# Designs tried in a protein design run: peptides against a protein of PDB entry 5VVV. Part 69

Target 1, 276 residues: chain A of PDB entry 5VVV
Amino acid sequence: FLCGVVEGFYGRPWVMEQRKELFRRLQKWELNTYLYAPKDDYKHRMFWREMYSVEEAEQLMTLISAAREYEIEFIYAISPGLDITFSNPKEVSTLKRKLDQVSQFGCRSFALLFDDIDHNMCAADKEVFSSFAHAQVSITNEIYQYLGEPETFLFCPTEYCGTFCYPNVSQSPYLRTVGEKLLPGIEVLWTGPKVVSKEIPVESIEEVSKIIKRAPVIWDNIHANDYDQKRLFLGPYKGRSTELIPRLKGVLTNPNCEFEANYVAIHTLATWYKSN
Target 2, 276 residues: chain A of PDB entry 5VVV as posed
Amino acid sequence: FLCGVVEGFYGRPWVMEQRKELFRRLQKWELNTYLYAPKDDYKHRMFWREMYSVEEAEQLMTLISAAREYEIEFIYAISPGLDITFSNPKEVSTLKRKLDQVSQFGCRSFALLFDNIDHNMCAADKEVFSSFAHAQVSITNEIYQYLGEPETFLFCPTEYCGTFCYPNVSQSPYLRTVGEKLLPGIEVLWTGPKVVSKEIPVESIEEVSKIIKRAPVIWDNIHANDYDQKRLFLGPYKGRSTELIPRLKGVLTNPNCEFEANYVAIHTLATWYKSN

## One batch from the design tools (peptide; made by RFdiffusion4, then SolubleMPNN)

Design b2_p14_6_s1 (from b2_p14_6, 6 letters changed)
Fold by OpenDDE base, seed 3:
Structure b2_p14_6_s1 (fold): chain B 276 residues (1-276), chain A 14 residues (1-14)
Amino acid sequence: as target 1 above (276 residues)
Amino acid sequence: FEKAKELYRKAALE
């Protein structure tokens, strides 16, 4: 069971010292996972093709080593979906080389994120792939296999919550394609019925699990505040029955952008997780 | 890039 934090927000990423402090807290609270997915990290999303510099490499190596020191699984995410051409072998090879570099930093767990992108494929991709889901699954499976089928590999669908599913969760052709064609060793990220789910009913997890043919990992936006700079979410982790735990592969909270604000959010997630 | 963030922001507020 993956339990911890996704740094998955828009806005200023956490600094390396904050991330190291997070690992100390995660270990102390018996949480086990950190997903590196900062939306405004240039080489994560906007410039996903760009290799890390020597200085950036040293920082990431140090961060990954710190995660290991605290027994935290460091999952490196990349979000190529803004401008990748799925059918272009050069794009696939560029993605491979980027993940090879991160593998050299000692990273062993990875994520491919296709959240918050347009559903429209380019003309070249339409000639090769039957749908956007087929394109995403194809590259995800290829990358997963290329990396030697790492123990932890995550996929974030474009339809990552109930409200993004067309026509709905159980009838989504996109999620059906993901469920049918995504390799079984790849985990699927899900935010619940909404982007920010006040509640995640058990029935909603059973519904999505059926179509994706696996238990999801919850990307939990309950404490996310990147969408409204006037809000800070200091309340406890709530609206998730502990009956979800045996029905999930994990829960990763995407908390407030302000690192210092997340004590209650992360601590109460840990309490929730241990209560099962 | 901004369009993606706006899509998320809109949906997060619903």
Scores: peptide ipSAE 0.620, ipTM 0.939, DockQ to the pose 0.936
Fold by OpenDDE base, seed 1:
Structure b2_p14_6_s1 (fold): chain B 276 residues (1-276), chain A 14 residues (1-14)
Amino acid sequence: as target 1 above (276 residues)
Amino acid sequence: FEKAKELYRKAALE
């Protein structure tokens, strides 16, 4: 069971010292996972093709080593979906080289994220792939196999919550393709019925699990505040039955942008996880 | 605003 934090918000990323302090807290609270996915980290999303500099490489190696010191699984995410051409072998090779570089930093766990992108493929991709889901699954499977089938590999769908599914979760052709074609060793991220789910009913997890043919990892936006900078979410982790735990592969909370605001959010997630 | 970020922001407020 993956339990911990995803740094998955828009806005200023956390500094390296905050991330190291996070790992110490995660270990202390018997949590086990950190997903590196900061939306405004340039080489994660907007400039995903760009290799890390020597200085950036040293920082990432130090961060990955710190995660290992605290027995925290460090998952490196990349979000190529803004402008990737899936059918272009140069784009695929560029993605491979980027993940090879991160693997050389000592990273062993990875994620491909296709959240918050346009559902329309370019003309070249339409000639090769029958749907957007087929294009995403093709590259994800290829990358997963290329990396030697890592123990932890995550996929974030474009339809990552109930409200984004057309016509609905159980009938989505997109999620059906993901469930049928995504290799079984790849985990699927999900935010619940909504982008920010006040509640995640057990029945809603059973519904999505059926179509994706696996238990999801919850990307939990309950404490996310990047959508409204005037708000801080200081309350406890709530609206999730402990009956979800045996029905999930994990829970990763995407908390407030302000690192110092997240003590209650993360601590109460840990209490929830241990209560089962 | 990135179109992507605005889509997320709108959906997060619903």
Scores: peptide ipSAE 0.621, ipTM 0.938, DockQ to the pose 0.826
Fold by OpenDDE base, seed 4:
Structure b2_p14_6_s1 (fold): chain B 276 residues (1-276), chain A 14 residues (1-14)
Amino acid sequence: as target 1 above (276 residues)
Amino acid sequence: FEKAKELYRKAALE
């Protein structure tokens, strides 16, 4: 069971010292996972093709080493979906080389994120792939196999919540393709019925699990505030039955942008996880 | 890029 934090928000990323402090807190609270997915890290999303500099490499190596020191699984995410051409072998090779670089930093767990992108493929991809889901699954499976089938590999679908599913969760051709064609060792991220799910009913997890043919990892936006700078979410982790735990592969909270605001959010997630 | 963030923001407020 993956339980911890995804740094998955828009806005200013956390500094390395905040991330190290996070790992210390995660260990203390018996959480086990950190997903590196800061939307405004340029080499994560906008410039995903760009290799890390020597200085950036040193920082990431230090961060990954710190995660290991605190027994936290460091998952490196990349979000190529804004401008990748899935059918272009050069793009696939570029993605491979980027993940090879991160593997050299000592990273062993990875994620491919296709959240917050348009469902439309370019003309070249439409000639090769039957759907956007087919294109995403193809590259994800290829990368997963190329990396030697790492123990933890995550996929974030474009339809990552109930409200993004067309026509709905159980009938989504996109999620059906993901479920049928994504290799079984790849985990699927999900935010619940909504982008920010006030509640995640057990029945909603059973519904998505059926179509994706696996238990999801919750990317939990309950404490996310990047969408409204006037809000700070200081309340407890709530609206999730502990009956979800045996039906999930994990929960990763995407909390407030303000690192110092997240004590209650993360601590109460840990309490929730231990209460099963 | 801003369009993607705005789609997220709108959906997060629903």
Scores: peptide ipSAE 0.629, ipTM 0.939, DockQ to the pose 0.937
Fold by OpenDDE base, seed 5:
Structure b2_p14_6_s1 (fold): chain B 276 residues (1-276), chain A 14 residues (1-14)
Amino acid sequence: as target 1 above (276 residues)
Amino acid sequence: FEKAKELYRKAALE
């Protein structure tokens, strides 16, 4: 069971010292996972093709080493979906080289994120792939196999919540393709019925699990404030029955952008997790 | 990227 934090928000990323402090807190609270996915890290999303500089490499190596020291699984995410051409072998090779670099930093767990992108493929991709889901699954499977089938590999679908599913969760052709074609060792991220789910009913997890043919990892936006940074979400982790735990592969909270605001959010997630 | 963020922001407020 993956339980911890995803740094998955828009806005100013956490500094390396905050991330190290997070790892200490995660270990102390018996949480085990950190997903590196800061939307405004340029080489994560907007400039995903760009290799890390020597200085950035040193920082990431240090961060990954710190995660290991605290027995926190460091998952490196990349979000190529803004401008990748899925059918272009050069794009695939560029993605491989980027993940090779991160592998050299000592990273062993990875994620491909296709959240918050246009579902329209370019002309070249339409000639090769029958749907956007087929394109995403193809590259994800290829990268997963290329990396030697790492123990933890995550996929974030474009339809990552109930409200993004067309026509709905159980009938989504996109999620059906993901469920049928995504290799079984790849985990699927999900935010619940909504982008920000006040509640995640058990029945909603059973519904999505059926179509994706696996238990999801919850990307939990309950404490996310990047959509309205005038608000701070200081309340406890709630609206999730502990009956979800045996039906999930994990829960990663995407909390407030303000690192200092997240004590209650993360601590109460840990309490929830340990109450099963 | 701003379009993507705005789509997220709109959906997060619903």
Scores: peptide ipSAE 0.630, ipTM 0.939, DockQ to the pose 0.931

Design b2_p14_6_s2 (from b2_p14_6, 4 letters changed)
Fold by OpenDDE base, seed 3:
Structure b2_p14_6_s2 (fold): chain B 276 residues (1-276), chain A 14 residues (1-14)
Amino acid sequence: as target 1 above (276 residues)
Amino acid sequence: MEKAREAYRKAALE
């Protein structure tokens, strides 16, 4: 069971010292996972093709080593979906080289994220793939296999919550393709019925699990505040029955942008997790 | 603002 934090918000990423402090807290609270997915980290998303510099490499190696020191699984995410051409072998090769570099930093767990992107494929991709889901699954499977089928590999669908599913969760052709074609060793991220789910009913997890043919990892936006600069979420982790735990592969909270504001959010997640 | 970020913001507020 993956339990911890996803740094998955828009806005200023956390600094390396904050991330190291996070690892200390995660270990102390008996959490086990950190997903590196900061939307405004340039080489994560907008410039995903660019290799890390020597200086950036040193920082990432140090960060990954710190995660290991605190027994936190470091998952490196990349979000190529803004401008990748799925059918272009050069794009696939570029993605492979980028993940090879990160692997050399000591990273062993990875994620491909296709959240918050346009649903339309380019003309070249339409000639090769039957749907957007087929394109995403193809590259994800290829990368997963290329990396030697790492123990932890995550996929974030474009339809990552109930309200994004067309026509709905159980009837989504996109999620059906993901469920049927995504290799079984790849985990699927999900935010619940909504982008920010006040509640995640057990029935809603059973519904999505059926179509994706696996238990999801919750990307939980309950404490996310990047969408409203005037809000800070200081309340406890709530609206999730502990009956979800046996029905999930994990829970990763995407908390407030302000690192210092997240004590209650993360601590109460830990309490929730340990209560079952 | 990036269209993707704005779409997320809109959906997050619903």
Scores: peptide ipSAE 0.679, ipTM 0.955, DockQ to the pose 0.827
Fold by OpenDDE base, seed 4:
Structure b2_p14_6_s2 (fold): chain B 276 residues (1-276), chain A 14 residues (1-14)
Amino acid sequence: as target 1 above (276 residues)
Amino acid sequence: MEKAREAYRKAALE
């Protein structure tokens, strides 16, 4: 069971010292996972093709080493979906080289994220793939196998919540393709019925699990505030029955942008997790 | 603002 934090918000990423402090807190609270997915880290999303500099490499190596020190699984995410051409071998090779670099930093767990992108493929991809889901699954499977089938590999679908599913969760051709064709060792991220789910009913998890043919990992936006600069979410982790735990592969909370605001959010997630 | 970010923000507020 993956339980911890995803740094998955828009806005200024956390600094390395904050991330190290996070790892210390996660260990103390018996959580086990950090997903590196800061939207405004340029080499994560907008410039995903760009290799890390020597200085950036040193920082990431240090960060990954710190995660290991605190027994936190460091998952490196990349979000190529803004402008990748799935059918272009050069794009696939570029993605491989980027993940090879991160592997050299000591990272062993990875994620491919296709959240917050258009559902449309370019003309070249339409000639090769039957659908956007087919294109995403193809590259994800290839990368997963290329990396030697790491123990933890995550996929974030474009339809990552109930409200983004067309026509709905149970009838989504996109999610059906993901469920049927994504290799079984790859985990699927999900935010619940909504982008920000006030509640995640057990029935909603059963519904999505059926179509994706696996228990999801919750990317939980309950404490996310990047969408409203006027709000801080200082309340407890709630609206999730502990009956979800045996039906999930994990929960990763995407909390407030302000690192200092997240004590209650993360601590109460830990309490929730340990209460089962 | 990026189109994708705005779409996320809108959906997050629903």
Scores: peptide ipSAE 0.691, ipTM 0.958, DockQ to the pose 0.824
Fold by OpenDDE base, seed 1:
Structure b2_p14_6_s2 (fold): chain B 276 residues (1-276), chain A 14 residues (1-14)
Amino acid sequence: as target 1 above (276 residues)
Amino acid sequence: MEKAREAYRKAALE
């Protein structure tokens, strides 16, 4: 069971010292996972093709080593979906080289994220792939196999919540393709019925699990505040029955942008997890 | 990118 934090918000990323402090807290609270997915880290999303500089490499290597020191699984995410051409072998090779570099930093767990992108393929991809889901699954499977089938590999679908599914969760052709074609060793991220789910009913998890043919990892936006800079979410982790735990592969909370505001959010997640 | 962020923010507020 993956339980911890995803740094998955828009806005100023956390600094390396904050991330190291996070790892210390995660270990203390008996949580086990950190997903590196800061939207405004340029080489994560906007400039995903760009290799890390020597200085950036040193920082990431130090960060990954710190995660290992605190027995936290460091998952490196990349979000190529803004402008990748899935059918272009050069794009696939560029993605492979980027993940090879991160592997050299000591990273062993990875994620490909296709959240918050246009649902339309370019003309070249339409000639090769029968749907957007087929294109995403193809590259994800190829990368997963290229990396030697790492123990932890995550996929974030474009339809990552109930409200984004067309026509709905159980009948989504996109999610059906993901469930049928995504290799079984790859985990699927999900935010619940909504982008920010006040509640995640057990029945909603059973529904999505059926179509994706696996238990999801919850990307939980309950404490996310990047969408409203006037709000801080200081309340406890709530609206999730502990009956979800045996029906999930994990829960990763995407909390407030302000690192210092997240004590209650993360601590109460830990209490929830240990209460099963 | 701006459109994607805006769509996210809109959906997050629903």
Scores: peptide ipSAE 0.692, ipTM 0.958, DockQ to the pose 0.931; fails the geometry check
Fold by OpenDDE base, seed 5:
Structure b2_p14_6_s2 (fold): chain B 276 residues (1-276), chain A 14 residues (1-14)
Amino acid sequence: as target 1 above (276 residues)
Amino acid sequence: MEKAREAYRKAALE
């Protein structure tokens, strides 16, 4: 069971010292996972093709080493979906080289994120792939296999919540393709019925699990505030029955952008997790 | 990215 934090928000990323402090807290609270997915890390999303510099490499190596020191699984995410051409072998090779670099930093867990992108394929991809889901699954499977089938590999679908599913969760051709064709060792991220789910009913998890043919990892936006700079979410982790735990592969909270605001959010997630 | 952020923001506020 993956339980911890995803740094998955828009806005100023946490600094390395904050991330190290997070790892200490995660270990102390018996959480086990950190997903590196800061949307405003340029080499994560906007410039996903760009290799890390020597200085950036040293920082990431140090960060990954710190995660290992605190027994936190460091998952490196990349979000190529803004401008990748799935059918272009050069794009695939570029993605492979980027992840090879991160592997050299000591990273062993990875994620491909296709959240918050245009649902339309380019003309070249339409000639090769039957659907957007087919394109995403193809590259994800290829990367997963290329990396030697790492122990933890995550996929974030474009339809990552109930409200994004067309026509709905149970009948989504996109999610059906993901469920049927995504290799079984790859985990699927999900935010619940909504982008920000006040509640995640057990039935909603059973529904999505059926179509994706696996238990999801919750990307939990309950404490996310990047969408409204006037709000801070200081309340406890709530609206999730502990009955979800055996029905999930994990829960990663995407909390407030302000690192200092997240004590209650993360601590109460830990309490929730340990209460099962 | 700005367009994606706005779409996310709108959906997050629903």
Scores: peptide ipSAE 0.689, ipTM 0.957, DockQ to the pose 0.968; fails the geometry check

Design b2_p14_6_s3 (from b2_p14_6, 4 letters changed)
Fold by OpenDDE base, seed 1:
Structure b2_p14_6_s3 (fold): chain B 276 residues (1-276), chain A 14 residues (1-14)
Amino acid sequence: as target 1 above (276 residues)
Amino acid sequence: MEEARERYRKAALE
């Protein structure tokens, strides 16, 4: 069971010292996972093709080593979906080289994220793939196999919550393709009925699990505040029955942008996780 | 603002 934090928000990423402090807290609270997915880290998303510099490499190696020191699984995410051409072998090769570089930093767990992108494929991709889901699954499977089928590999669908599913969760052709074609060793991220789910009913998890043919990992936006600069979410982790735990592969909370605001959010997640 | 980010923001507020 993956339990911890995803740094998955828009806005200023956390600094390396904050991330190291996070690992220390995660270990203390008996949590086990950190997902590196900061939207405004340029080489994660907007400039995903760009290799890390020597200086950036040193920082990431140090961060990954720190995660290992605190027995936290470090998952490196990349979000190529803004402008990748799925059918272009050069694009696939570029993605492979980027992940190879990160592998050399000592990273062993990875994620491909296709959240918050347009559903339309370019003309070249339409000639090769039957649908957007087929294109995403194809590259994800290829990368997963290329990396030697790492123990932890995550996929974030474009339809990552109930309200984004067309026409709905159980009838989504996109999610059906993901469920049927995504290799079984790849985990699927999900935010619940909404982008920010006040509640995540057990029935809603059973519904999505059926179509994706696996238990999801919850990307939990309950404490996310990147969408409203006027708010800080300082309350406890709630609206999730502990009956969800045996029905999930994990829970990763995407909390407030302000690192210092997240004590209650993360601590109460840990309490929730250990209460079953 | 990026269109994708704005879609996220709107959906997050629902």
Scores: peptide ipSAE 0.708, ipTM 0.959, DockQ to the pose 0.825
Fold by OpenDDE base, seed 5:
Structure b2_p14_6_s3 (fold): chain B 276 residues (1-276), chain A 14 residues (1-14)
Amino acid sequence: as target 1 above (276 residues)
Amino acid sequence: MEEARERYRKAALE
């Protein structure tokens, strides 16, 4: 069971010292996972093709080593979906080289994220792939296999919540393709019925699990404030029955952008997790 | 990026 934090918000990323402090807290609270997915880290998303500089490499190596020290699984995410051409072998090779670099930093767990992108493929991809889901699954499977089928590999679908599913969760051709064609060793991220789900009912998890043919990992936006940073979410982790735990592969909270505001959010997640 | 961010923001507020 993956339980911890995803740094997955828009806005200024946390600094390395904050991330190290996070790892210490996660260990103390018996949580086990950190997903690196800061949307405004340029080489994570907008410039995903760009290799890390020597200085950036040193920082990431140090960060990954720190995660290992605190027995936190460090998952490196990349979000190529803004402008990748799925059918272009050069794009695939570029993605492979980028993840090779991160592997050299000591990273062993990875994620491919296709959240918050246009559903339309370019003309070249339309000639090769029958749907957007087919394109995403193809590259994800290839990368997963290329990396030697790491123990933890995550996929974030474009339809990552109930409200994004067309026509709905149970009938989504996109999610059906993901469920059927995504290799079984790859985990699927999900935010619940909504992008920000006040509640995640058990039945909603059963519904999505059926179509994706696996228990999801919750990317939980309950404490996310990047969509309105005038607000801080300081309340406890709630609206999730502990009955969800045996029905999930994990829960990663995407909390407030302000690192200092997240004590209650993360601590109460830990309490929730340990209560099972 | 701005379009994606705006789509997210709109959906997050629903």
Scores: peptide ipSAE 0.698, ipTM 0.956, DockQ to the pose 0.931
Fold by OpenDDE base, seed 3:
Structure b2_p14_6_s3 (fold): chain B 276 residues (1-276), chain A 14 residues (1-14)
Amino acid sequence: as target 1 above (276 residues)
Amino acid sequence: MEEARERYRKAALE
C-alpha cells in the first residue's frame, strides 16, 4: 500500500530542503511514498525532453539518496502529454533517454502522467492509434517494459476523476481501453468522483476499479489549494472511510502549496492509514 | 500551460 505525498500542484515547487524535511516527517509518521510531480518544474512537464544538467543531476541524486535514507519510496513522474507525438519513435526514444538519466540517479520507481492535457491527437497519431487512450497505453507499456518492469510504475489517465469521464466512469471508452490494454503491473492514479473530492465513497472506487481492472492509487486533492490562492486547507484528512484501504493500491495526498501548512493534512492521513 | 491550469482550476472549483 502506497501512502504519502504527491508534490503534484501548480505553482512554485518545494525546495530540496523542504522535500528532505518531508521525508523525515513521512518516516516518523510511518508513511512510505513520495511522488515527484511538480507541474512547474520545467523538466518534468514543459521541457520534459530536456536532460538534467550536471548541477540538477547532483540535486536529484542527493534528493533520491535522502528518500532512501528515510526509507521513502521516491517515484519520479514525467508529464510529456502537452506536446508529445506518440507515434514518433524519436519522441519515445527521447522519453527513454530522460528516464535512463533519472535511473542513473538511483531512482527505481516511475510515473507517466497524462492529466490536464488536450484529448485531441495530431494527424500522425490518428493514423497509428485507434484512440487517445490507445496512444497513451502504448507508450506507457513500452516505457514500463523498457525500464525492466519496475516494482512501482504509475499511470495518470486524462480521465482521472468521475467528472472527467465521458459519458461516465462505468461507460468510458477511454477508461475501458486503459483497463484492458495497460499492463497489469502498472498502477492507475485517480482523484475520486471530482478533481477535488470532498468524499470518496466506497461504491465509487468499486465502479472505477471494475473498468480499469485494478485497485487505483488515490491522488488526493482534498488539501490542494493551487486552484485558489485565497484558500488554505488546514483541516484533517476526512471523507474517506477506512473501508477504502483494502480496495486501494494507495493514497498520495497532494496538499497545500505552502509546505509549512501541511502538518495536519499529512499527519491525519497517517492516522487514517494506521487506523485500519 | 495556461489552458491546462485553467481547465484544472475550473474543475477543482466545481
Scores: peptide ipSAE 0.692, ipTM 0.956, DockQ to the pose 0.915; fails the geometry check
Fold by OpenDDE base, seed 4:
Structure b2_p14_6_s3 (fold): chain B 276 residues (1-276), chain A 14 residues (1-14)
Amino acid sequence: as target 1 above (276 residues)
Amino acid sequence: MEEARERYRKAALE
C-alpha cells in the first residue's frame, strides 16, 4: 500500500529542504511514499525533453538519497502529454533517455502522467493509434518494459476522475482501453468522483476498479489549494472510509502549496491509514 | 499549460 504525498500542484514547487523535512515527517508518521510531480517544474512537464543539468542532477541525487535514508519510496513523475507525438520514435527515445538519467540518480520508481491535457491526438498519431488511450498505453507499456518493469510504476489517465469520464466511469472507452491494455504491473492514479473529491465513496472505487481492472492509487486533492490562492485547507483528512484501504493500491495526498500548512493534512492521513 | 491549468482550476472548484 503506497501512502504519502504527491507534490503535484501548480505553483511554486517545494525547495529541497522542505522535501527533506517532508521525508522526516513521512517516516515519523509511518508513511512510505513521495511522488515528485510538481506541475511548474519545467523539466517535469513543459520542457520534459530537457535533460537535467549537472547542478540539477546533484540536487535530485541528494533528494533521492535523502528519501532512501528515511525509507521513503521516491517516485519520479514526468508529464510529456502536452506536446509528445506518441508515434514518433524520436520522442519515445527522448523520454527513455530522460528516465535513464533519472535512473542514474538512483531512482527506481516512476510515473507517466497524462493529466490536464486534451483528448485529441495529432494527425500523425491518429494514423498509428486507434485512440488517445491506445497511444498513452503503448508508450507507457514500452517505457515500463524498457526500465525493466520497476516494482512501482504509475500511470495517470487523462480521465483521472469521475467528472472527466465520457460518458461516465463505467462506460468510458478510454478507461476500458487503459484497463484492458495497460500492463497489469502498472498502477493507475485516480482522484475520485471529482478533481477535488469532498468524499470518495466505496462504490465509486468499486466502479473505477472494475473498468481499469485493478485497484487505483488515489491522487487525493482534498487539501490541494493551487486552484484557489485565497484558501488554505487546514482540516483533517476526511470523507474517505477506512473500508477504502483494502480496495486501493495507495493514497498520495496532494496538499496545500504552502509546505507549512500541511501538518494536519499529512498527519491525519497517517492516522486514517493506521486505523484500518 | 495555461489552458490546462485553467481547466483544472474550474473543475477543482466544482
Scores: peptide ipSAE 0.707, ipTM 0.958, DockQ to the pose 0.967

